Peptides against a protein of PDB entry 5KEZ. Designs and how they scored, part 72

Target 1, 320 residues: chain A of PDB entry 5KEZ
Amino acid sequence: NVAIYNPFRPWWERYQPVSYKLCTRSGNEDEFRNMVTRCNNVGVRIYVDAVINHMCGNAVSAGTSSTCGSYFNPGSRDFPAVPYSGWDFNDGKCKTGSGDIENYNDATQVRDCRLTGLLDLALEKDYVRSKIAEYMNHLIDIGVAGFRLDASKHMWPGDIKAILDKLHNLNSNWFPAGSKPFIYQEVIDLGGEPIKSSDYFGNGRVTEFKYGAKLGTVIRKWNGEKMSYLKNWGEGWGFVPSDRALVFVDNHDNQRGHGAGGASILTFWDARLYKMAVGFMLAHPYGFTRVMSSYRWPRQFQNGNDVNDWVGPPNNNGVI

## One batch from the design tools (peptide; made by RFdiffusion4, then SolubleMPNN)

Design b2_p14_6_s3 (from b2_p14_6, 7 letters changed)
Fold by OpenDDE base, seed 2:
Structure b2_p14_6_s3 (fold): chain B 320 residues (1-320), chain A 14 residues (1-14)
Amino acid sequence: as target 1 above (320 residues)
Amino acid sequence: VVPPAPTLASYAAR
């Protein structure tokens, strides 16, 4: 991915890929292989956060300022380490004046235009699908168990399916022969937009963002809500079917007050209420559960916004 | 509850 120095190595640089090389601040490919092997040998499975909707931001300077030193040029859409060129992006397909998503009520913009300036890959092309599948298959062959698909709302479900159909079975050194990768898709659907989480059920599980948002209001006792109202928690509250749901109290985005749930989201900053919410989630049978492991950072609020929401995991001068 | 918002602008380089 791109190496960003202003601000200094933010967490979100990880979501701006310039290659599919397994070479980042977390380590090199050999170190990753070693970690996957050691984890698998003790029954801990690895699920990769796969960023396949886009490459880096269109405004990033060209050069070799990347975690593996790969050259890239956002201006010319040149990513030779893949390789991608201008033919592999949706620049000509997006019809907005800016090239960015401008209207989330237009499903075509949401999927064909750039997410906040991130160069949008043409996932309709078999070449692009194959390069992504090659990346994911390399991970499968190393021994990962599955994937979180980042920004799935911004990809056509059929394009995702076409990529998934190219995937290998899991590595038989650790998984039963014929095992398929576990897939869950990040789709932010709190209602009010044309794109629905149900559009993606055919590809695997989806994130249920209503879970953390609604649980937060109940635990906080907002609007007179009571714990007793959770008697029919799950489908009874209008959530997706349990066998399609991946549930969580918070994630890295809404922990920073971004997007899906607003101020209702409970985090480790509210330790007592957070423990109540996580305990309830783990005890209740609805959905596949995910528990957040995060860190503290020096929050500084200006005009209601944390100006340090970019701060990544604890590190030693950029080295994790 | 705040309505759905796009993925943060912070994903783009500043």
Scores: peptide ipSAE 0.044, ipTM 0.759, DockQ to the pose 0.220; fails the geometry check
Fold by OpenDDE base, seed 5:
Structure b2_p14_6_s3 (fold): chain B 320 residues (1-320), chain A 14 residues (1-14)
Amino acid sequence: as target 1 above (320 residues)
Amino acid sequence: VVPPAPTLASYAAR
């Protein structure tokens, strides 16, 4: 991914890929392979956060300022380490003036335009699908158990399916023969937008963002809601089917969020309520649970926004 | 460089 130094190595640089090399601040491919092996050997499975919707931001300077030193040029859409070129992005499909998503009520715009400036990959192209599949298959062959598909909302479900159809079975050294990768797709569906979580059920599980939002509201006792109302928690609350749900109290994004949805989210900053929420989540059978492990940072609120929401995990001068 | 939080903007807009 890109190495950003202003601000200094933010967490979100991780979500700006310039290659599919397993070479980041977290380590190199050999180290990753070693970790996966060691984890698998003790029954701990690895699921990779796969950033496949986009490459880095369009405004990032060209050069070799990346975690593995790979050259890239956002301006020309040149990512030779893949390789991608201008043919592999949706610039020509996006009809907004900025090239970015401007209206989330336009599904085509949500999927064909850039997410906050991130260069949007043309996932309709078999070439692009294949490059992504190669990346994911390499991980599968290493021994990962599955994937979180980042920004799935911004990808056409059929394009995701096309990629998934190219995936290998899991490594039989650790998994039963014929095992398929566990897929969960990050789709933010809180209602009110044309893109629905159900659009993605055919590809695997989806993140149920209503879970954390509603649970937060209940535990905070907002709007007169009571814990007793959780009796029919899950499908009874209009959530996706349990077997399609990946549930969580918070994640790295919404713990930094604002607005109506963000304010309800419980995080470690509200330790007592957070523990209640996590405890409830783990005790309740609905969905596949994910527990967040985060970190503190020096929050500085200006006009209701944390100007330090970019701060990445604890590090020593950029070294994690 | 404009900091892109991948899904934050979408979530925050809710």
Scores: peptide ipSAE 0.035, ipTM 0.745, DockQ to the pose 0.156; fails the geometry check
Fold by OpenDDE base, seed 4:
Structure b2_p14_6_s3 (fold): chain B 320 residues (1-320), chain A 14 residues (1-14)
Amino acid sequence: as target 1 above (320 residues)
Amino acid sequence: VVPPAPTLASYAAR
């Protein structure tokens, strides 16, 4: 991915890929392979956060400022380490003046335009699908158990399906023969927008952002919500079917006030309430649970926003 | 009870 130095190595640089090389702030491919092996050997499975909707931001300077030194040029859409070129992006499909998503009530913009300037891959193209599948298959062959698909809301479900159909079975050294990768898709659906979580059920589980938002409201005692109302928690609250839900109290985005859930989202900053929420989540059978492992950073609020929301996890001069 | 709001993205082209 792009190496960003201003601010200094933010967490979100990881979501600006320039290649599919397994060479990042966390280590190289050999180290990753070693970790996956050691984890699998003790029954810990690895699920990769796969950034396949886009490459890096359009405004990033061309050059070799990347975690593996690969050259890239956002201006010309040149990512030779893949390789991608201008033919592999949705520049011609996006009809907005900026090239960015401007209206989230326009599903076509949401899928075909750039997410906050991130160069949007043309996932309709078999070439692009195949390059992504190759990346994911390499990970499968290493021994990962599945994937979180980042920014799935911004990809056409059929394009995701086409990629998933190219995936190998899981590595038989650790998984039963014929096992399929576990897929969960990041889709933000709190209602009111045309794209629905149900559009993605055919590909795997989806993130249920209503879960953390509503649970936070209840535990915070907002809007007259009572804990007794949690009796029919899950589908009874209008959430997706349990077998399609990945549930969580918070994630890296809404922990920072981004994405979905607003101020209702509970985080480790509100320790007692957060523990209550996480405890409830783990005790309740609804959905597939995900527990956040985060860190403290020096928050500085200006105009209601943390100007240090970019701060990544504890690191050694940028190396995690 | 929570009014729908447009999705906010945390990632930036910077």
Scores: peptide ipSAE 0.038, ipTM 0.736, DockQ to the pose 0.133
Fold by OpenDDE base, seed 1:
Structure b2_p14_6_s3 (fold): chain B 320 residues (1-320), chain A 14 residues (1-14)
Amino acid sequence: as target 1 above (320 residues)
Amino acid sequence: VVPPAPTLASYAAR
């Protein structure tokens, strides 16, 4: 991915790819392979956060300022380490003046325009689909069990399906023959927008962001909410079907006040209430549960916003 | 997903 130095190596640089090489501040490919093997050998399965909607930001300077030193040029849409060129992006398809998503009530913009300047891949092209599938298949061959598809809301469900159809069965060294990768898709659907979680049910599970948002309100006892109202928790609260839901109390985005849920989201900063929420989630039989493991950072609030929300996890690979 | 968060509320706040 791109190496960002201002601020200094933020967590979100990991979501600005310039290649599909397994070489980042988290480690190299050999270290990753070793981890996957050790985990699989004790029954712990690995699901990769796959960033396949986009490459890095359009405003990032060209050069070799990236993990593993791969050259890239956002201005010319040149990513030779893949390789991608200007033919592999949706620049000509997006009709907004800025080239960015300007109206989230326009599903075409949401899927064909750049997410906050991130160069939007032309997932309609078989070439692009194949390059992504090759990346994911390499991970499958290493022994991963599945994927979180980042920014799925910004990809056409049919394009995702086309990629998934190219995927191999899981590695038979650890999984039964014919096993398929476990897929869950990040779709932020709190209502009020044209893109719905249900658009993606055919590809796998979907993140249910209403879960953490509503649970936080209840646990906080906001607006007179009571625990007794959770009697019909799940589908009764308007959530997606249990067999399509991946549920969580918080994630890395809304833990920092970003994305869905706002101030209702409970985090480790609210230790007692957070434990209650996580305990309830694990006890209640709705959806596939995900528990967050995070870290403390030096929060600094200015006008209600943490100006240090960029701070990444503890790291000893700062030179990579 | 990278900041800013890709929601209507997040974009409106920027």
Scores: peptide ipSAE 0.030, ipTM 0.735, DockQ to the pose 0.171

Design b2_p14_6_s4 (from b2_p14_6, 7 letters changed)
Fold by OpenDDE base, seed 5:
Structure b2_p14_6_s4 (fold): chain B 320 residues (1-320), chain A 14 residues (1-14)
Amino acid sequence: as target 1 above (320 residues)
Amino acid sequence: VVPPPMTLADYAAR
């Protein structure tokens, strides 16, 4: 991914890929392979956060300022380490003035325009699908168990399906022969927008953002909500089917006040309430559960916004 | 991901 130095190595630089090399601040490919092996050997499975909707931001300077030193040029859409070129992006499809998503009530914009300047890959192209599949298959062959598909809302479900259809079976050293990768898709659907979580059920599980938002409201006792109202928690609250749901109390985005859930989202900053919410989530059978492991950062609020929401994991001068 | 500067306020205002 790109190496951002202003602000200094923010968490979100990881979501700006310039190659599919397993070479980041977390380590190199050999170290990753070693970790996957060690984890698998004790029954811990690895699921990769796969950033396949986009490459880096359009405004990032060209050069070799990346975690593996790969050259890239956002201005010319040149990512030779893949390789991608200008033919592999949706620039010509997006009809907004900025080139970014401007109206989330326009599903075409949401999927064909840039998410906050991130160069949007032309996932309709078999070439692009194949390059992504090669990346994911390399991970599968290493021994990962599946994937979180980042920004799935911004990809056409059919394009995702086309990529998934290219995937290998899981590594038979650790998984039964013929096992398929576990897929869960990040889709923010709180209602009111044309893109629905149900659009993605055919590809795997989806994130249920209503879960954390509603649970937060209940645990906080907002709007007269009571724990007793959770007796029909899950589908009874209008959530997606349990077998399609990936559930969580918070994620890295809404922990920082980004995206879905608003102030209702419980985080480790509200430790007691958060433990109650996580405890409830783990005790309740609805959905596939995900527990957050995060870190503390020096929050500084200005006009209701944390100006340090960019801060990444603890590090030593950029080295994790 | 919803990368900065897409704060909750920004996301809500889209």
Scores: peptide ipSAE 0.028, ipTM 0.707, DockQ to the pose 0.159; fails the geometry check
Fold by OpenDDE base, seed 2:
Structure b2_p14_6_s4 (fold): chain B 320 residues (1-320), chain A 14 residues (1-14)
Amino acid sequence: as target 1 above (320 residues)
Amino acid sequence: VVPPPMTLADYAAR
């Protein structure tokens, strides 16, 4: 991924890839392979957060300022470490003046235009699908158990399916022969937009963002909500079917957000209420559960916004 | 992910 120095090595630089090399601030490929092996040997499985919707931001300077030193040029859409070129992006397909998503009520913009300036990959192309599949298959062959697909709302479900159809079975050194990778898709669906979580059910599980938002309001006792109302928690609250849901109290994004889908979210900053929420989630049978492991950072609020929301995991002058 | 410049607040207010 790109190395960002202003602010200094933010967490979100991880979501701006310039190659599919397993070479980041977390380590190199050999170290990753070793970690996967050690985890698998004790029954701990690895699921990779796969960033496949886009490459880095269009405004990032060209050069070799990346975690593995790979050259890239956002201006010319040149990513030779893949390789990608201008033919592999949706610049000509997006019809907005800015090239960015401008209207989330237009599904074609949401999927064909840039998410906050991130260069949008042309996932309709078999070449692009194959490069992504090669990346994911390399991880499968190393021994990972599955994937979180980042920004799935911004990809056409059929394009995701086409990539998934290219995937290998899991590594038989640790998994039964014929095992398929576990897939869950990040789709932010709180209602009000044309793109729905149900559009993605055919590819695997989806994130249920209503879960943490609604649970937060109940445990906070907002709007007269009571714990007793959780008697029909799950589908009874309008959530996706249990067998399609991946549920969580919070994630890295909404720990740093506010407003709708943000202010109600419980995090470790609200320790007592958070423990109640996580305990309830783990005790209740709805959905596949994910527990957050996070860290504290020096929050500085200005006009209701934390200006330090960029701060990544604890490090020693950039070294993890 | 919702990287800068967009925040969750910005996303909600779009």
Scores: peptide ipSAE 0.028, ipTM 0.714, DockQ to the pose 0.132; fails the geometry check
Fold by OpenDDE base, seed 3:
Structure b2_p14_6_s4 (fold): chain B 320 residues (1-320), chain A 14 residues (1-14)
Amino acid sequence: as target 1 above (320 residues)
Amino acid sequence: VVPPPMTLADYAAR
């Protein structure tokens, strides 16, 4: 991915890929392979956060400022380490003036235009699908158990399906023969927009963001909410079917958010309430549970916004 | 992902 130095090595640089090489702030491919092996050998499975909707931001300077040293040029859409070129992006398909998503009520924009400047891959192309599948299959062959698909809302479900159909079975050294990768898709659906979580049910589980948002309001006793109202928690609260839901109290994004659904989100900053929420989540049968493990950072609020929300995990001069 | 400088609030307000 792009190496960002202003601010200094933010967490979000990980979501701006310039190659599918497994050399990042966390280590190189050999170290990753070693980690996966060691984890699998003790029954801990690895699920990769796969960034496959886009490459890096369009405004990032060309050069070799990347975690693996690969050259890239966002301006010309040149990512030779893949390789991708201008033919592999949706620049001509997106019809907005900016090239970015401008209207989230237009599903076509949401999927064909750039998410805040992130270069949008042409996932309709078999070439692009194959490059992504090769990346994911390499990980599968290393021994990962599945994937979180980042920014799934911004990909056509059929394109995702086409990629998933190219995937290998899991590595038989650790998984039963014929096992399929576990797939969960990040889809932010709080209602009110044309793209729905249900559009993605055919590909695997989806993130249920209503879960943390609503649970937060209940635990915080906002709006007169009571724990007793959780009697029909899950589908009874309008959430997706349990067998399609990946649930969580917070994630890396909404942990840093505020307002709207973000304000209700419980995090480790509110330790007691957070433990209550996580405890409830783990005890309740609804959905597949995910527990967040994060870190403290020096929050600095200016006009209600944390100007240090970019701060990554504890590191040694940018290396985790 | 919520890319910079977007926050969840920004995302919700888009």
Scores: peptide ipSAE 0.029, ipTM 0.719, DockQ to the pose 0.131
Fold by OpenDDE base, seed 1:
Structure b2_p14_6_s4 (fold): chain B 320 residues (1-320), chain A 14 residues (1-14)
Amino acid sequence: as target 1 above (320 residues)
Amino acid sequence: VVPPPMTLADYAAR
């Protein structure tokens, strides 16, 4: 991914790829392979957060300022480490003046335009699909069990399906022959927009962002909410079907006041209430559960916003 | 991901 130095190595640089090399501040490919092997050997499975909707930001300076030193040029859409070129992006398809998503009520913009400047890959192209599948298959062959697909709302479900159809079965050293990758898709659907979580059910599970938002409201006792109202928790609250839901109390985005859920989202900063929410989630049968493991950063609120929401995880490797 | 500088307020206002 790109190496961002202002602010200094933020968490979100990891979501701005310039190659599919397994080489980041979290480690190199050998270290990753070692970790996957050790985890699999004790029954712990690995699911990779796969960023396949886009490459880095349009405004990032060209050069070799990346975690593995790969050259890239956002201005010319040149990512030779893949390789991608200008033919592999949706610049000509997006019809907005800025090239960015301007109206989330226009599903075509949401999927064909840049998410906040991130160069949008032309996932309709078999070449692009194949490059992504090659990346994911490499991970499968290493021994990962599946994937979180980042920014799935911004990809056409059919394009995702086309990529998934190219995937290998899981590594038979650890998984039964014929096992398929576990897929869950990040789709922020709180209602009111044309793109729905149900558009993606055919590809795998979907994140249910209503879960953490509503649970937070109940646990906080906002608006007269009571625990007794959780009697029909799940589908009864308008959530997606349990067998399509991946549920969580918080994620890396809304933990920082970004994305979906608002101020209701409980985090480790609200330790007691957070433990209550996580305990409830783990006890209740609705959905596939995900527990957050995060870190403390020096929060600094100005006008209600944490100006240090960019702070990345602890890292002292001093190399990349 | 919701990349910067999009806050929750910004996201809601899109």
Scores: peptide ipSAE 0.024, ipTM 0.676, DockQ to the pose 0.157

Design b2_p14_7_s1 (from b2_p14_7, 12 letters changed)
Fold by OpenDDE base, seed 1:
Structure b2_p14_7_s1 (fold): chain B 320 residues (1-320), chain A 14 residues (1-14)
Amino acid sequence: as target 1 above (320 residues)
Amino acid sequence: MFGIEEIYKRAREA
C-alpha cells in the first residue's frame, strides 16, 4: 500500500493498495505464511480484509513511496506491480463532474465512481476480475479460510460473484476437500439509501451495522430504550436474516466515531458497558459474531471530534 | 486527498 507520512503512517493507508504483494507494516509474505500455518495447526482460522474495490487515491504522488517499494502512478493509473493501467479503471464509466461519488442516492455513482478519490477498479472486466482472483487464490493457497470484502457497497454484486466464482477451494492441508472460502461483505445499510444489504446475500454474509448501533443505544439507556426490548433481538429488530448476518459491537471505523452508529457505538473506551454489550452479543443467538481487538491511541478532542483518530497500530519492529 | 477515515466521517454525517 501507499506510505503516508502526513499524518505519519495512519491506519487507513492500508486501504490504499498499489499492489497485491503481501509486504506491509504488518510483515512480509514469509511471516504471513508462518502465522497462517501456526494458526491453522491449532484450529484458528484466518480471514483477510481484502481491498478489491479500488487502488490508492488519485491525488497521491507517483513514485515508490509504498510499503514494498513498488512503483505506482495514480495520475496515469499505472500500477505495474499488478499490472493495472488506465484501461482497468472506471474513469470513463463514472459520469460525475469530479469523478468521485457525489450522490449516495445514486447507486450507479456509488459503484462506478471513486470513493473520495480512491481509484475505482473496473470490476466488469474479466482481466481485473482475474487479477483479483489471483490475489485471493494466492491467499487461499497459503491457507486462509476466507475474506472480508472491503467496500462491497461500492461494487456490483454480480462483479463480486464473478470474482468469487474464480476462487479455488480451501487448502486441503487444513480444510476438508471441497471447502469454500468464508465470505462476508462490508455493506453499510442503515436504511435510506438505494443499495441494500440484501443485494449481496447471494455472495455471502453481510455486515449488520444496525446491530452495534442499536445495541449501544439500549445499553446506554438512550431514548428510553430498555433491555426487555431485546427479547426479539435480531430479525425482530429489522436486521438481516441471521444466516446472512455478521455482527459486531464495534469495528475499526465506528470505534473512531466514523460511519454507521455514531456516538452510540460502544468501545473499549467505555469498558464496563462494552463488556456488557460483547457479553450479550456472544450469548444471544443471532448472526455470526466478531469480537474486536484494538489498541489505545492519544485521543485529542476538538469540537467533539478526535483529531488523532488517524493513529495506526503500534509498530516498532523495523517493518517499513 | 482524504483518507478512508474521512470517507466514513462523511458517511456518518449523511
Scores: peptide ipSAE 0.034, ipTM 0.745, DockQ to the pose 0.178
Fold by OpenDDE base, seed 2:
Structure b2_p14_7_s1 (fold): chain B 320 residues (1-320), chain A 14 residues (1-14)
Amino acid sequence: as target 1 above (320 residues)
Amino acid sequence: MFGIEEIYKRAREA
């Protein structure tokens, strides 16, 4: 991915890829293989956060400022480490003046235009699908158990399916023969927009962002809500079917006030309430649960926003 | 709840 130095190595640089090389601040490919093997050998499975909707931002300077030193040029859409070129992006397909998503009520913009300047891959092309599948299959062959698909809302479900149909079975050294990768898709659906979580049920599980948002309001006792109202928690609260839901109290985005849920989201900053929410989530039989393991950072609020929300995990002058 | 601008703020940082 791109190496960002202003601010200094933020967490979100990970979501601006320039190659599919397993070479980042977390380590190199050999180190990754070693970790996956060691984890699998003790029954811990690895799921990769796969960024396949886009490459880096269109405004990032060309050069070799990347975690593996690969050259890239956003201006010319040149990513030779893949390789991608200008033919592999949706620049000509997006019809907005800016090239960015301007209207989230237009599903075609949401999927064909750039997410806040991030160069949008032409996932309709078999070449692009194959390059992504090769990346994911390499991970599968190493021994990962599945994937979180980042920004799935911004990809056509059919394009995702086309990629998934190219995937190998899981590595039989650790998984039963014929096992398929576990897929869960990040889709932010709080209602009110044309793209729905149900559009993606055919590809795997979907993140249910209503879960953390609503649970937060209840635990916080906002608007007179009570724990007793959770008797029909799950589908009874308008959530997706349990077998399609991946649920969580918070994630890295809304832990910083970015993502869906706003101020209702409970985090480790509110330790007592957070423990209550996580405990309830683990005890209640709805959805596939995900527990957050995060870190503290020096928050600094200005006008209600944390100006240090970019801070990544603990590091030694950028080295993790 | 929160606007789209806030939801995708992470992508706007660079």
Scores: peptide ipSAE 0.043, ipTM 0.767, DockQ to the pose 0.252
Fold by OpenDDE base, seed 3:
Structure b2_p14_7_s1 (fold): chain B 320 residues (1-320), chain A 14 residues (1-14)
Amino acid sequence: as target 1 above (320 residues)
Amino acid sequence: MFGIEEIYKRAREA
């Protein structure tokens, strides 16, 4: 991915890929392979956060400022380490003046335009699908158990399906023969927009962002909410079917006071309430549960916003 | 107009 130095190596640089090389702040491919092996050997499975909707931001300077030194040029859509070129992006398909998503009530913009500058891959192209599948298959062959598909809302469900249909079975060294990768898709659906979580049910589970948002409200006793109202928690609250839901109290985005859920989201900063929420989530049968493991950072609020919400995990001069 | 994901840092700081 792009190496960002202003601010200094933020967490979100990981979501700006310039190649599919397994070479990042966390380590090289050999180290990753070693970790996956060691984890699998003790029954801990690895799920990769796969960033396949886009490459890096269009405004990032061209050069070799990347975690594996690969050259890239956002301006010309040149990512030779893949390789991608201008033919592999939706620049010509997006019809907005800026090239970015401007109206989230326009599903076509949401899928075909840039997510605030992130170069949008033309996932309708078999070439692009194949390059992504090759990346994911490499990970599968290493021994990962599945994937979180980042920014799934911004990809056409059919394009996702086409990629998934190219995937290998899981590595038989650790998984039963014929096992398929576990797929969950990050889809933010809090209602009010045309794209729905149900659009993606056919590809795998989806993130249920209503879960953390509503649970936070209840635990905080906002708006007269009571714990007794959780009697019909899950589908009874309008959430997606349990067998399609991946649930969580917070994630890396909304933990920082923004993203889906807003201020209701409970985090480790609210230790007692957070433990209550996580405990409830783990005890309740609804959905597939995900527990956040995060870190402290020097929060600095200006006008109600943390100006240091970019801070990544503890590191040694950028190396995690 | 804008989805809540518009304010995600990975997108905002792109």
Scores: peptide ipSAE 0.039, ipTM 0.769, DockQ to the pose 0.258
Fold by OpenDDE base, seed 5:
Structure b2_p14_7_s1 (fold): chain B 320 residues (1-320), chain A 14 residues (1-14)
Amino acid sequence: as target 1 above (320 residues)
Amino acid sequence: MFGIEEIYKRAREA
């Protein structure tokens, strides 16, 4: 991914890829392979956060300022480490004046235009699908158990399916023969937009962002909400079917007030309430649960916003 | 709930 130095090596640089090389601040491919092996050997499975909707931002400077030193040029859509070129992006397909998503009520824009400047891959092309599948298959062959698909809302479900149809079975050294990768898709559906979580049920599970938002409101006793109202928690609250839901109290985005849920989201900063929420989530049968493991950072609020929300994991001068 | 601009804030940080 791109190496960002202003601010200094933020967490979100990881979501701006320039190649599919397993070479980041967290380690190299050999170290990753070692971790996957050690984890699998004790029954701990690895799921990769796969960024396949886009490459880096269109305004990032060209050069070799990346975690593995790969050259890239966003201006010319040149990513030779893949390789991608101008033919592999949706620039000509997007019909907005800016090239960015301008109207989230237009599903075509949401999927064919750039997410706030991030170069949008042409996932309709078999070439692009194959390059992504090769990346994911390499990880499968290493021994990962599945994937979180980042920004799935911005990809056509059929394009995702086409990629998934190219994937190998899981590594038989650790998984039963014929096992398929576990897929869960990041889709933010709070209502009011044309794209629905149900559009993606055919590809795997989806994130249910209403879960953490509503649970936070209840635990905080906002708007007269009571825990007794949780008696029909799950589908009774309008959530997706349990067998399609991946649920969580917080994630890396809304932990910082960025994602769906806003101020209602409970985090480790609210220790007592957070423990209550996580305990409830783990005790309740609805959905497939995900527990957050994070870190503290020196928050500094200015005008209601944390100016240090960019801070990544603890590091030594940029080295994890 | 927060608006779309806030939901995808990480993409604007670049």
Scores: peptide ipSAE 0.035, ipTM 0.757, DockQ to the pose 0.253; fails the geometry check

